# Ledger of designs, part 262: peptides against a protein of PDB entry 8YR4

Target 1, 309 residues: chain A of PDB entry 8YR4
Amino acid sequence: PRGSPALQLVVLICLGLMGLERALNVLVPIFYRNIVNLLTEKAPWNSLAWTVTSYVFLKFLQGGGTGSTGFVSNLRTFLWIRVQQFTSRRVELLIFSHLHELSLRWHLGRRTGEVLRIADRGTSSVTGLLSYLVFNVIPTLADIIIGIIYFSMFFNAWFGLIVFLCMSLYLTLTIVVTEWRTKFRRAMNTQENATRARAVDSLLNFETVKYYNAESYEVERYREAIIKYQGLEWKSSASLVLLNQTQNLVIGLGLLAGSLLCAYFVTEQKLQVGDYVLFGTYIIQLYMPLNWFGTYYRMIQTNFIDMEN

## One batch from the design tools (peptide; made by RFdiffusion4, then SolubleMPNN)

Design b2_p29_7_s3 (from b2_p29_7, 22 letters changed)
Fold by OpenDDE base, seed 5:
Structure b2_p29_7_s3 (fold): chain B 309 residues (1-309), chain A 29 residues (1-29)
Amino acid sequence: as target 1 above (309 residues)
Amino acid sequence: SELKEILEKLKKEFLEKFKELLSSVFETE
């Protein structure tokens, strides 16, 4: 934000906190591994108690992973409120300025309430997309890259390859299935708007409908429109379940392959029991933000499709 | 239509600046 050095400092602090979150995402599984190894070796209580206390402190800072209410994430979210407000106000003023530059014919052809609703949806969509890209997409991609590097350096290169293939397949399928779902969602939203318009027109013409005793006919036409809408809603919802199930299958196959390989190396005494726990914990930590990715990308697409109408 | 085109332009400019930021972060290390 070029206009205030204070907001630039807040952005730098938020970037530093994002770096700290990445470090915590690696350190928490490492400390958990160390606890499991110390328990397996029957290490002295003093060493175990210190490692457990350090783990709990790091876990308090991290929380439940990316998108959970950890201390560092909450502090980042709190500091970001001012940056979000500045960005929202800037986008809103740009949209408002542009609406004033539009032709009088465009304004006379549209209801002011519809224009304001489109402007508010537009502002919310752009600000939401910005915040989502900066705080969920970039950090998730960074955690994947850090994970591939970590497993390739400290484990066998095969673990890094499994994580790479699983995450690449997960992201590719998420994009392809989400683009496919967008067609069903557009059709659903178009039918919803048509159903709402028919209900509004019937209610605006209530006196005419009552005069002709056509109430039963209008109710039946509305029922048919709802049935058509529900058929499209079912396709949209079923396609979402299919996306979630496909994502779950890819992660499940990756977890299976990596867990079997890790278990094999533990039996061959090449890895410790703690390394098996580290791998499983880290894969689950990568999955959590990716599951939110599918939800926010859907929310963004909803907001954009709702602006097309 | 025109408001959609502006929002698509803003989205595109943001995605381009974001790609440029990502490229700059990956090129500077």
Scores: peptide ipSAE 0.014, ipTM 0.398, DockQ to the pose 0.012
Fold by OpenDDE base, seed 4:
Structure b2_p29_7_s3 (fold): chain B 309 residues (1-309), chain A 29 residues (1-29)
Amino acid sequence: as target 1 above (309 residues)
Amino acid sequence: SELKEILEKLKKEFLEKFKELLSSVFETE
């Protein structure tokens, strides 16, 4: 943010907290591994108690991965409120200034309430997209890269390859299936608007409808519009279930392949029992952000489709 | 967060308008 050193410092602190979240995402599974290994080795109570206490403290800071309400994430969100307000206000003032620069002919052709609604949607869409990129996309990509590096260095190149292939396939299928779904969502939204327009037109002309005793005809016409809408809604919803199942299958196959390989290396005494638990815990932590990715990508696409109207 | 807050504001405004619509329908009886 230009012009406020205090807000620049808050941004730097938030970036530092984001770095701390990435470190916690690696450390929490490592400490959980260490607990399992210490339990397996029947280690002294003092060492075990210290490791468990440290794990619980780190888990409190983390909160349970991306989308959880960990202490560090809550502190980051709290500090970011002022930065978000500054960004929102800056975008809103830029849009408002641009609206005042537009020709009188443009203003006479639009209702002031529609113009303000477009400005608010535009501000919301831009600020939402920026927040999504900064707090979900970039951190998720960073966690994937950190995961690939970590598993490649500390386990075996095969684990890094499994994570890479699983995450690459997951991201690719998420994009492709989401683009394929966009056509069903556009068709649904168009039919929803048409159904709403018919209801409004019928109610605005209720005196004419009553005069002609056409109430049954208007009700049947509205029913047909609802049935057509529900047919498109079903396609949209069914395509979402297909996306979620495809995502679940990819993660399940990656977890299966990696877990079997890890179990094999544990039987060969190349890895410890705790390393099996580490792998499973870390893969689940990588999956949690990616599940939100599909939701926010849909919200972004919705906001873009709702701005095209 | 803000899109969730705008969705929650839209949900609140929708719930308030839905409550106003419900109160208007029940006050006319």
Scores: peptide ipSAE 0.000, ipTM 0.259, DockQ to the pose 0.015
Fold by OpenDDE base, seed 1:
Structure b2_p29_7_s3 (fold): chain B 309 residues (1-309), chain A 29 residues (1-29)
Amino acid sequence: as target 1 above (309 residues)
Amino acid sequence: SELKEILEKLKKEFLEKFKELLSSVFETE
């Protein structure tokens, strides 16, 4: 945003909205805890109705579920469209100017439509990676740190340790399994390109194939190439299911350990019933952005592998 | 190969400019 004070102000507003989202991620579970405690204590209707109304308003601002479709997130996404368009246009113009500085020999060896498709994929990949770092990676790391601090201070050091171990294990396994999956995806894309090249070559040489009555042979070679591709596609898809299941297992173990410990402290009257609900709600909220991590990292890796070819 | 090096260089320059932008935003609060 150097050169546009209006876009710099929009970036500052978006950063302020990201800070507000972090505050909402702590406040929403706290208000939900307070509702459960007020229901357990049989509190007067006026106090309960005010707390429920405040919770629903905060939940409207935060949003819910897999997409963080809250009012604050939608407003941030809307304001960021102009910054993303400016960034995309700047990257596209830098790629285009650099393509014009390249030698005539480099251009004569390549189809203009292929060069443009690689430039568009490059621009989309860089802009996507930046949006991912700013809107998913940094906020998720901040929410994890805030969660560790919050549970260590307000519950016990054991809860902070459980969150730390679960999040560290989740991040480490996500990175390691995603790097392992990249090998299967590269092999799949290489076999897809080879299968497509064989189909194009067979169709371009149609007269030669017809002259030798080799139609059945070319169909069988194409069938073998498809079967080999489907075997690699299955490995890629199965490795994704393994990633999702490994993530779900780490979530389940963290939720189990923390929920059992919280239930034990509630039975000892050291915590309230609402604190059990707070822990479960906050852990689930931490994992929702992390599930998108695996999907977006796949999209970035697709675009990067498609640029390596 | 050359286009990959260009895209990696552009990615690195963009990440450096983005770090400079983030540092400049945090130095002004």
Scores: peptide ipSAE 0.013, ipTM 0.435, DockQ to the pose 0.011
Fold by OpenDDE base, seed 2:
Structure b2_p29_7_s3 (fold): chain B 309 residues (1-309), chain A 29 residues (1-29)
Amino acid sequence: as target 1 above (309 residues)
Amino acid sequence: SELKEILEKLKKEFLEKFKELLSSVFETE
C-alpha cells in the first residue's frame, strides 16, 4: 500500500509475526522432545515443571492443528484486516471504474445484478487467493525448507533426504492430480449450467408445455440432464477422494520410513527417545497446512470456473 | 471473456506488485 505509511508498517509487523511463527514451529517440537527426554531420565521436578510450563506457553503462542489458531496467528489476522479492506476496496473500485468504461452494448446484453455478482466473486477470489498465498503457501514452503535443514544438521543426512523426497513427491502429486481434476470440474460446471438453463427455459415456457401436454417429456429430459450431471459430479468427488488418499499414502510412507530409521538409531543409542517424538510431531505439523493447500487450490479453481460463465 | 481478462490482468498486476513488495522488503535488508 504505497499511499499509507501506517498500512506499510502493519504489513512489516505482519511479516515479523510470520517470522516468529516459523521460529515457534521449530521451538515447540524441540521443547516437546526435551520434556520426553527429562521424563525418561527421571529428571528433578523443578527442571521438568519449568520445561512443561515453557512448552505450554510456546504452544499457546503457536496454536495447534487445523481448528485452533495460536495467539501470534490471531494477532497477525487481526492486524491484516485493515490491509485486506484496503486491497478489497482498491480492486472493487478498479472493477467498477472499468465497468463504466465498457460500451453501452455490453451493459444492455447483461443484467446489472449478474455483473455485480461476478465482480464481487472476482474480488473475493483475488483477495482470498492472495491471502492464502501469503499466509499459507509461502510459510508452508519455508517450514519444509527449515525442516530439511534442521533434520540434516541435527539428526542425520538420511532424515533430511526422507523429508525432502516425501514433501517433493507430495507437492508434485498434489499439483499433477489437481490439474487432472480440473477437467472433471469444468465438465461438471458446464453440465450444471446446461441443466439449470434447461430448467429455467422449461419453466418460462410453462404455458407452451401445458398446451402440448409435454410435462412428462420435459420432466424426463430434466431427469436425463440430472443423471448426466450426477455422473460428472461423481467423477469430480471420486477424484478428490483419490487425491486425499494419494496424499495420505505418501505421508504414511514417509512417516513409516523416518520412524523406523529413528527407532533404529534410538536402539543404537545415537538418538534419544525424545528425538523419535520430535520427528513424528514435526512431520505431522508439516502435513496439516499441506492438506489445506489441496482444499484451497480447489476453491480457487471453482471460483475461476464460476467467472468463465 | 472481458471480465476474465480484467481479473487475470488484476491478478497479474497484484502478483507483480506483490513481487515488487517482496523484492523491496528483501532489498532493504
Scores: peptide ipSAE 0.014, ipTM 0.432, DockQ to the pose 0.012

Design b2_p29_7_s4 (from b2_p29_7, 23 letters changed)
Fold by OpenDDE base, seed 2:
Structure b2_p29_7_s4 (fold): chain B 309 residues (1-309), chain A 29 residues (1-29)
Amino acid sequence: as target 1 above (309 residues)
Amino acid sequence: DELKKILEELEKEFKQKFEELLASVFETD
């Protein structure tokens, strides 16, 4: 937004709200720990009520993992609408200008409605990717780094190492399995297009098919194309289940190792019961955005493959 | 293919402009 100081200010406010959201992601588990410790110590009602009220207020600002976006995230999303509209309009105008610079031969070889549909998909893909990078990828990486630092400083260094190894393994496996899945998705989309083309060609040649009494032959060829498509669809869907299960296993192993270690330190009176609850809640908060990472990386790949047509 | 290259170039240009915007926000502190 270099030409609009008002939009630059809105971007700065959105970045400040993102920083506040990172602070809330650390503070909410800390206040929840403090509630559990105060309950365990049988602290006076006035101290407990103040800490619970403060926790609920911080949870309202954060939006806690239930499908309710927090107040800070909603305010950020609301302010970002103007920046997104400016970016979308700029991309649309650049694409439209470039389409007018293309040769007449290129325009004669493609239907105008197909070109516009590809342009709209492209604009939506670019704006979606940018919004995803800014609001999900960068914040999630920041939350992981903040988490490693927090657990390394306030817990034993072993907790920071467990979080580091689990997050590194989770990200690496997500990338590797997603790249492997891209091959199955490309093959599926190619076979879908071939199946659609065969159905269209058979229907356009309906008179010729009737003249030769070849209806049974065309139906059988269409059945074979569907069976080939379903075989590739199954591989694509099964590879998604494998990704989700692999992610769930890495999460489960990390949560198990960290929870057992935390429970052990609580039994040795080195940590409080609230510290066990803090570890569990903070780890779950780190994993929720990462599940969206696999879904959006998939959506990005789908949008790019849909533009190869 | 040409539209994909345009979109990849636009994505790179927007990513670069966003990195420049981020750098300009962090250089002003």
Scores: peptide ipSAE 0.005, ipTM 0.383, DockQ to the pose 0.012
Fold by OpenDDE base, seed 5:
Structure b2_p29_7_s4 (fold): chain B 309 residues (1-309), chain A 29 residues (1-29)
Amino acid sequence: as target 1 above (309 residues)
Amino acid sequence: DELKKILEELEKEFKQKFEELLASVFETD
């Protein structure tokens, strides 16, 4: 934000807090590993109690991971409110200025309430998308890269390769299936708008419908439009379940392959029992932000398709 | 359609400026 040094400082503090979240995402599994190893070795109570207290403190700072209500995430979200308000106001003013530059013919052909609804949806979509890219997409990609590096350096290179292949396949399938789903969602939204338009036209012509005693005919036409809408809604919802199930299968296969390899190396005394727990905890922690990615990409596509109409 | 193109261009400009800001923060340390 070029106009306020205070907002620039807030952005820098938010970036520092994002770096701290990345460090916590690595440290929390490491401390949990250390607790499991100390319990296995029957270590002295003082060493165990200090490590458990440190783990609980780090877990309080982290929360449940990216997109959860951890202390660092809540502090970042609180500081970001001012930046979001500045960005929203800037986008609203740009849209409003552009609407005033549009030809009188464009304004006469559209209802002012429809133009305002498109502008508000557009502003909310851009601001939501930007906040999502900055706070969920980029951090998740960073956590994947940090994970690949960590497992390649401190484990066998095969663990880094499993995480790389699993996450690359997950992201590729998420994009491909989501692009395929967009067609069903566009068809659903077009049929929803056509169904609403028929209901509005029937209600605006209520006197004519009453005069011809055509209420049963209009209700049956509305029922046919609803059945056609529900057929498209089912395809959209079923395609979402297919996406979630495909994502769950990819993560399940990656977790299976990595867990079997960890268990094998623990039996060969090359890894400790804590290293098996670390791998499982870290893979689940990477999955949580990626599951939110599928949800927000859906929300973004909804908002963009709602602007085409 | 025109408003969507403007919003997509604004999104691209914001993404590019944010990537440039991130690159500038990572290049200066």
Scores: peptide ipSAE 0.005, ipTM 0.369, DockQ to the pose 0.012
Fold by OpenDDE base, seed 4:
Structure b2_p29_7_s4 (fold): chain B 309 residues (1-309), chain A 29 residues (1-29)
Amino acid sequence: as target 1 above (309 residues)
Amino acid sequence: DELKKILEELEKEFKQKFEELLASVFETD
């Protein structure tokens, strides 16, 4: 934000909190590992109690691993409200200024309410996109990279490779299947608009429909439009289930491969029982943001499709 | 499901803000 040193400081604090969230995502599984190892070794109560208390405190700061429910995430979101409001207002004023610079012929060809709706959609879409990129996409990619580095350094290169292949395949399939779904969603939205237009046209012409006793004909045409819409809606919804199932399968296979490899290394005494728990916990933590990524990518695509219309 | 609820809540908040905006535009005529 140019012009407010206070908002620049808030952005820096938010970036610091994002860095803290990344550190917590690594530390929480490590402390949980340490608890399992201390329990296995029958360590003194004082060391166990301190480690458990520290773990619970770190888990409170992190939250449920979704990145949305932790104290640090909530504090970041709270502080970011002022930055978002500043950004939104700036984009809105830029769009509004640009609308005033447009030719009279452009304004005469469009209803003022449509122009305002385009401005509001544009502002919301840009602000949303920026927020999703900064708070979800970049942090998720950072957590994946940190995870690959961590597992490659502290476990074996094979664990880093499994995480890399799993996450790369997950991201690639998410993009490819989402692009494939976009055609069904566009067709659905087009048919929804056509169905709504038919209903509006029939109701606006209700006197004419009544005069010709054409009520049954208009109802049947509307029914046909609904059936056609539902056929496209089913394809859109079924394609979403296919995406979710494909994502679940990739994560499940990655978790299986890594868990079997970890269990094998524990049996060879190369890893401790706590390392098995760490791997499972960390993979689940990586999966939570990625599930959000598939939703944000859909929302981004929807906002782009809804801006093209 | 929770993500669908959050999206449905965001869509509902957007729809509600849009309905409030529409209501404010139609109450001025």
Scores: peptide ipSAE 0.000, ipTM 0.294, DockQ to the pose 0.017
Fold by OpenDDE base, seed 1:
Structure b2_p29_7_s4 (fold): chain B 309 residues (1-309), chain A 29 residues (1-29)
Amino acid sequence: as target 1 above (309 residues)
Amino acid sequence: DELKKILEELEKEFKQKFEELLASVFETD
């Protein structure tokens, strides 16, 4: 942010914390591997207790599981609030200044409350999209690249290839299926707006409907519009389940192929039992941010489709 | 349509300013 050295320092600290999160994403599986190897070797309690305590501390810093944020991620999110507020205010003021530069004819053709609602949705969409690119997309791509390099160097080129193929297929299918879903969502929102407009028009013309005794006809027409909406809503919701299931299948196949290859190399004494657990743990850690990708891309598309109307 | 163009221009300008900010942070290390 030009003009505030304090906000520039906060951005630098947030980038440093993002680098620390990438290091933790590699270290946590390594320490978990070491625990499994020490348990297999029947190592002394003092060595095991130190490694477990270090793992739990690193896991507290990283966080873990669906929706649990670690200490580093929470600290980054807390520091980023000021940057997000500055960014949001700057976008909101740019939209507001541009609305004042628009012609009187543009303002006379629109309700002030609708313009403000579109401006607020636009501001939330842009700030959301930027936060998503910075905190989810770029970090996840970095973790994938780090994972490919790590598995290629420390395991075998075959593990790096499995991770590369799995993640490339996952990203490609996520984009393609999400673009395909956008068509169903646009059709759903168009039919929702048409159904709402018919209900409002029927209620505003209540006297005319009552004069012609057309109450039953308007109710049946509204019922048909609801059934048509629900058919499009079902397609939108079913396409989401299909996306989630396709993502789960790709990760499941990558996990299966890599876990079988790890198990084979453990039986050949080329890898330790802990290396099998490391691979499984690391693939699951890559999947968690990517599953949020499908949810956030839906939120972005909602906001974009709500701005197209 | 005009609001969409304005938002697309603002998104493009913000993306460009963000890329310039990232470049300025990486040039100072």
Scores: peptide ipSAE 0.005, ipTM 0.388, DockQ to the pose 0.011

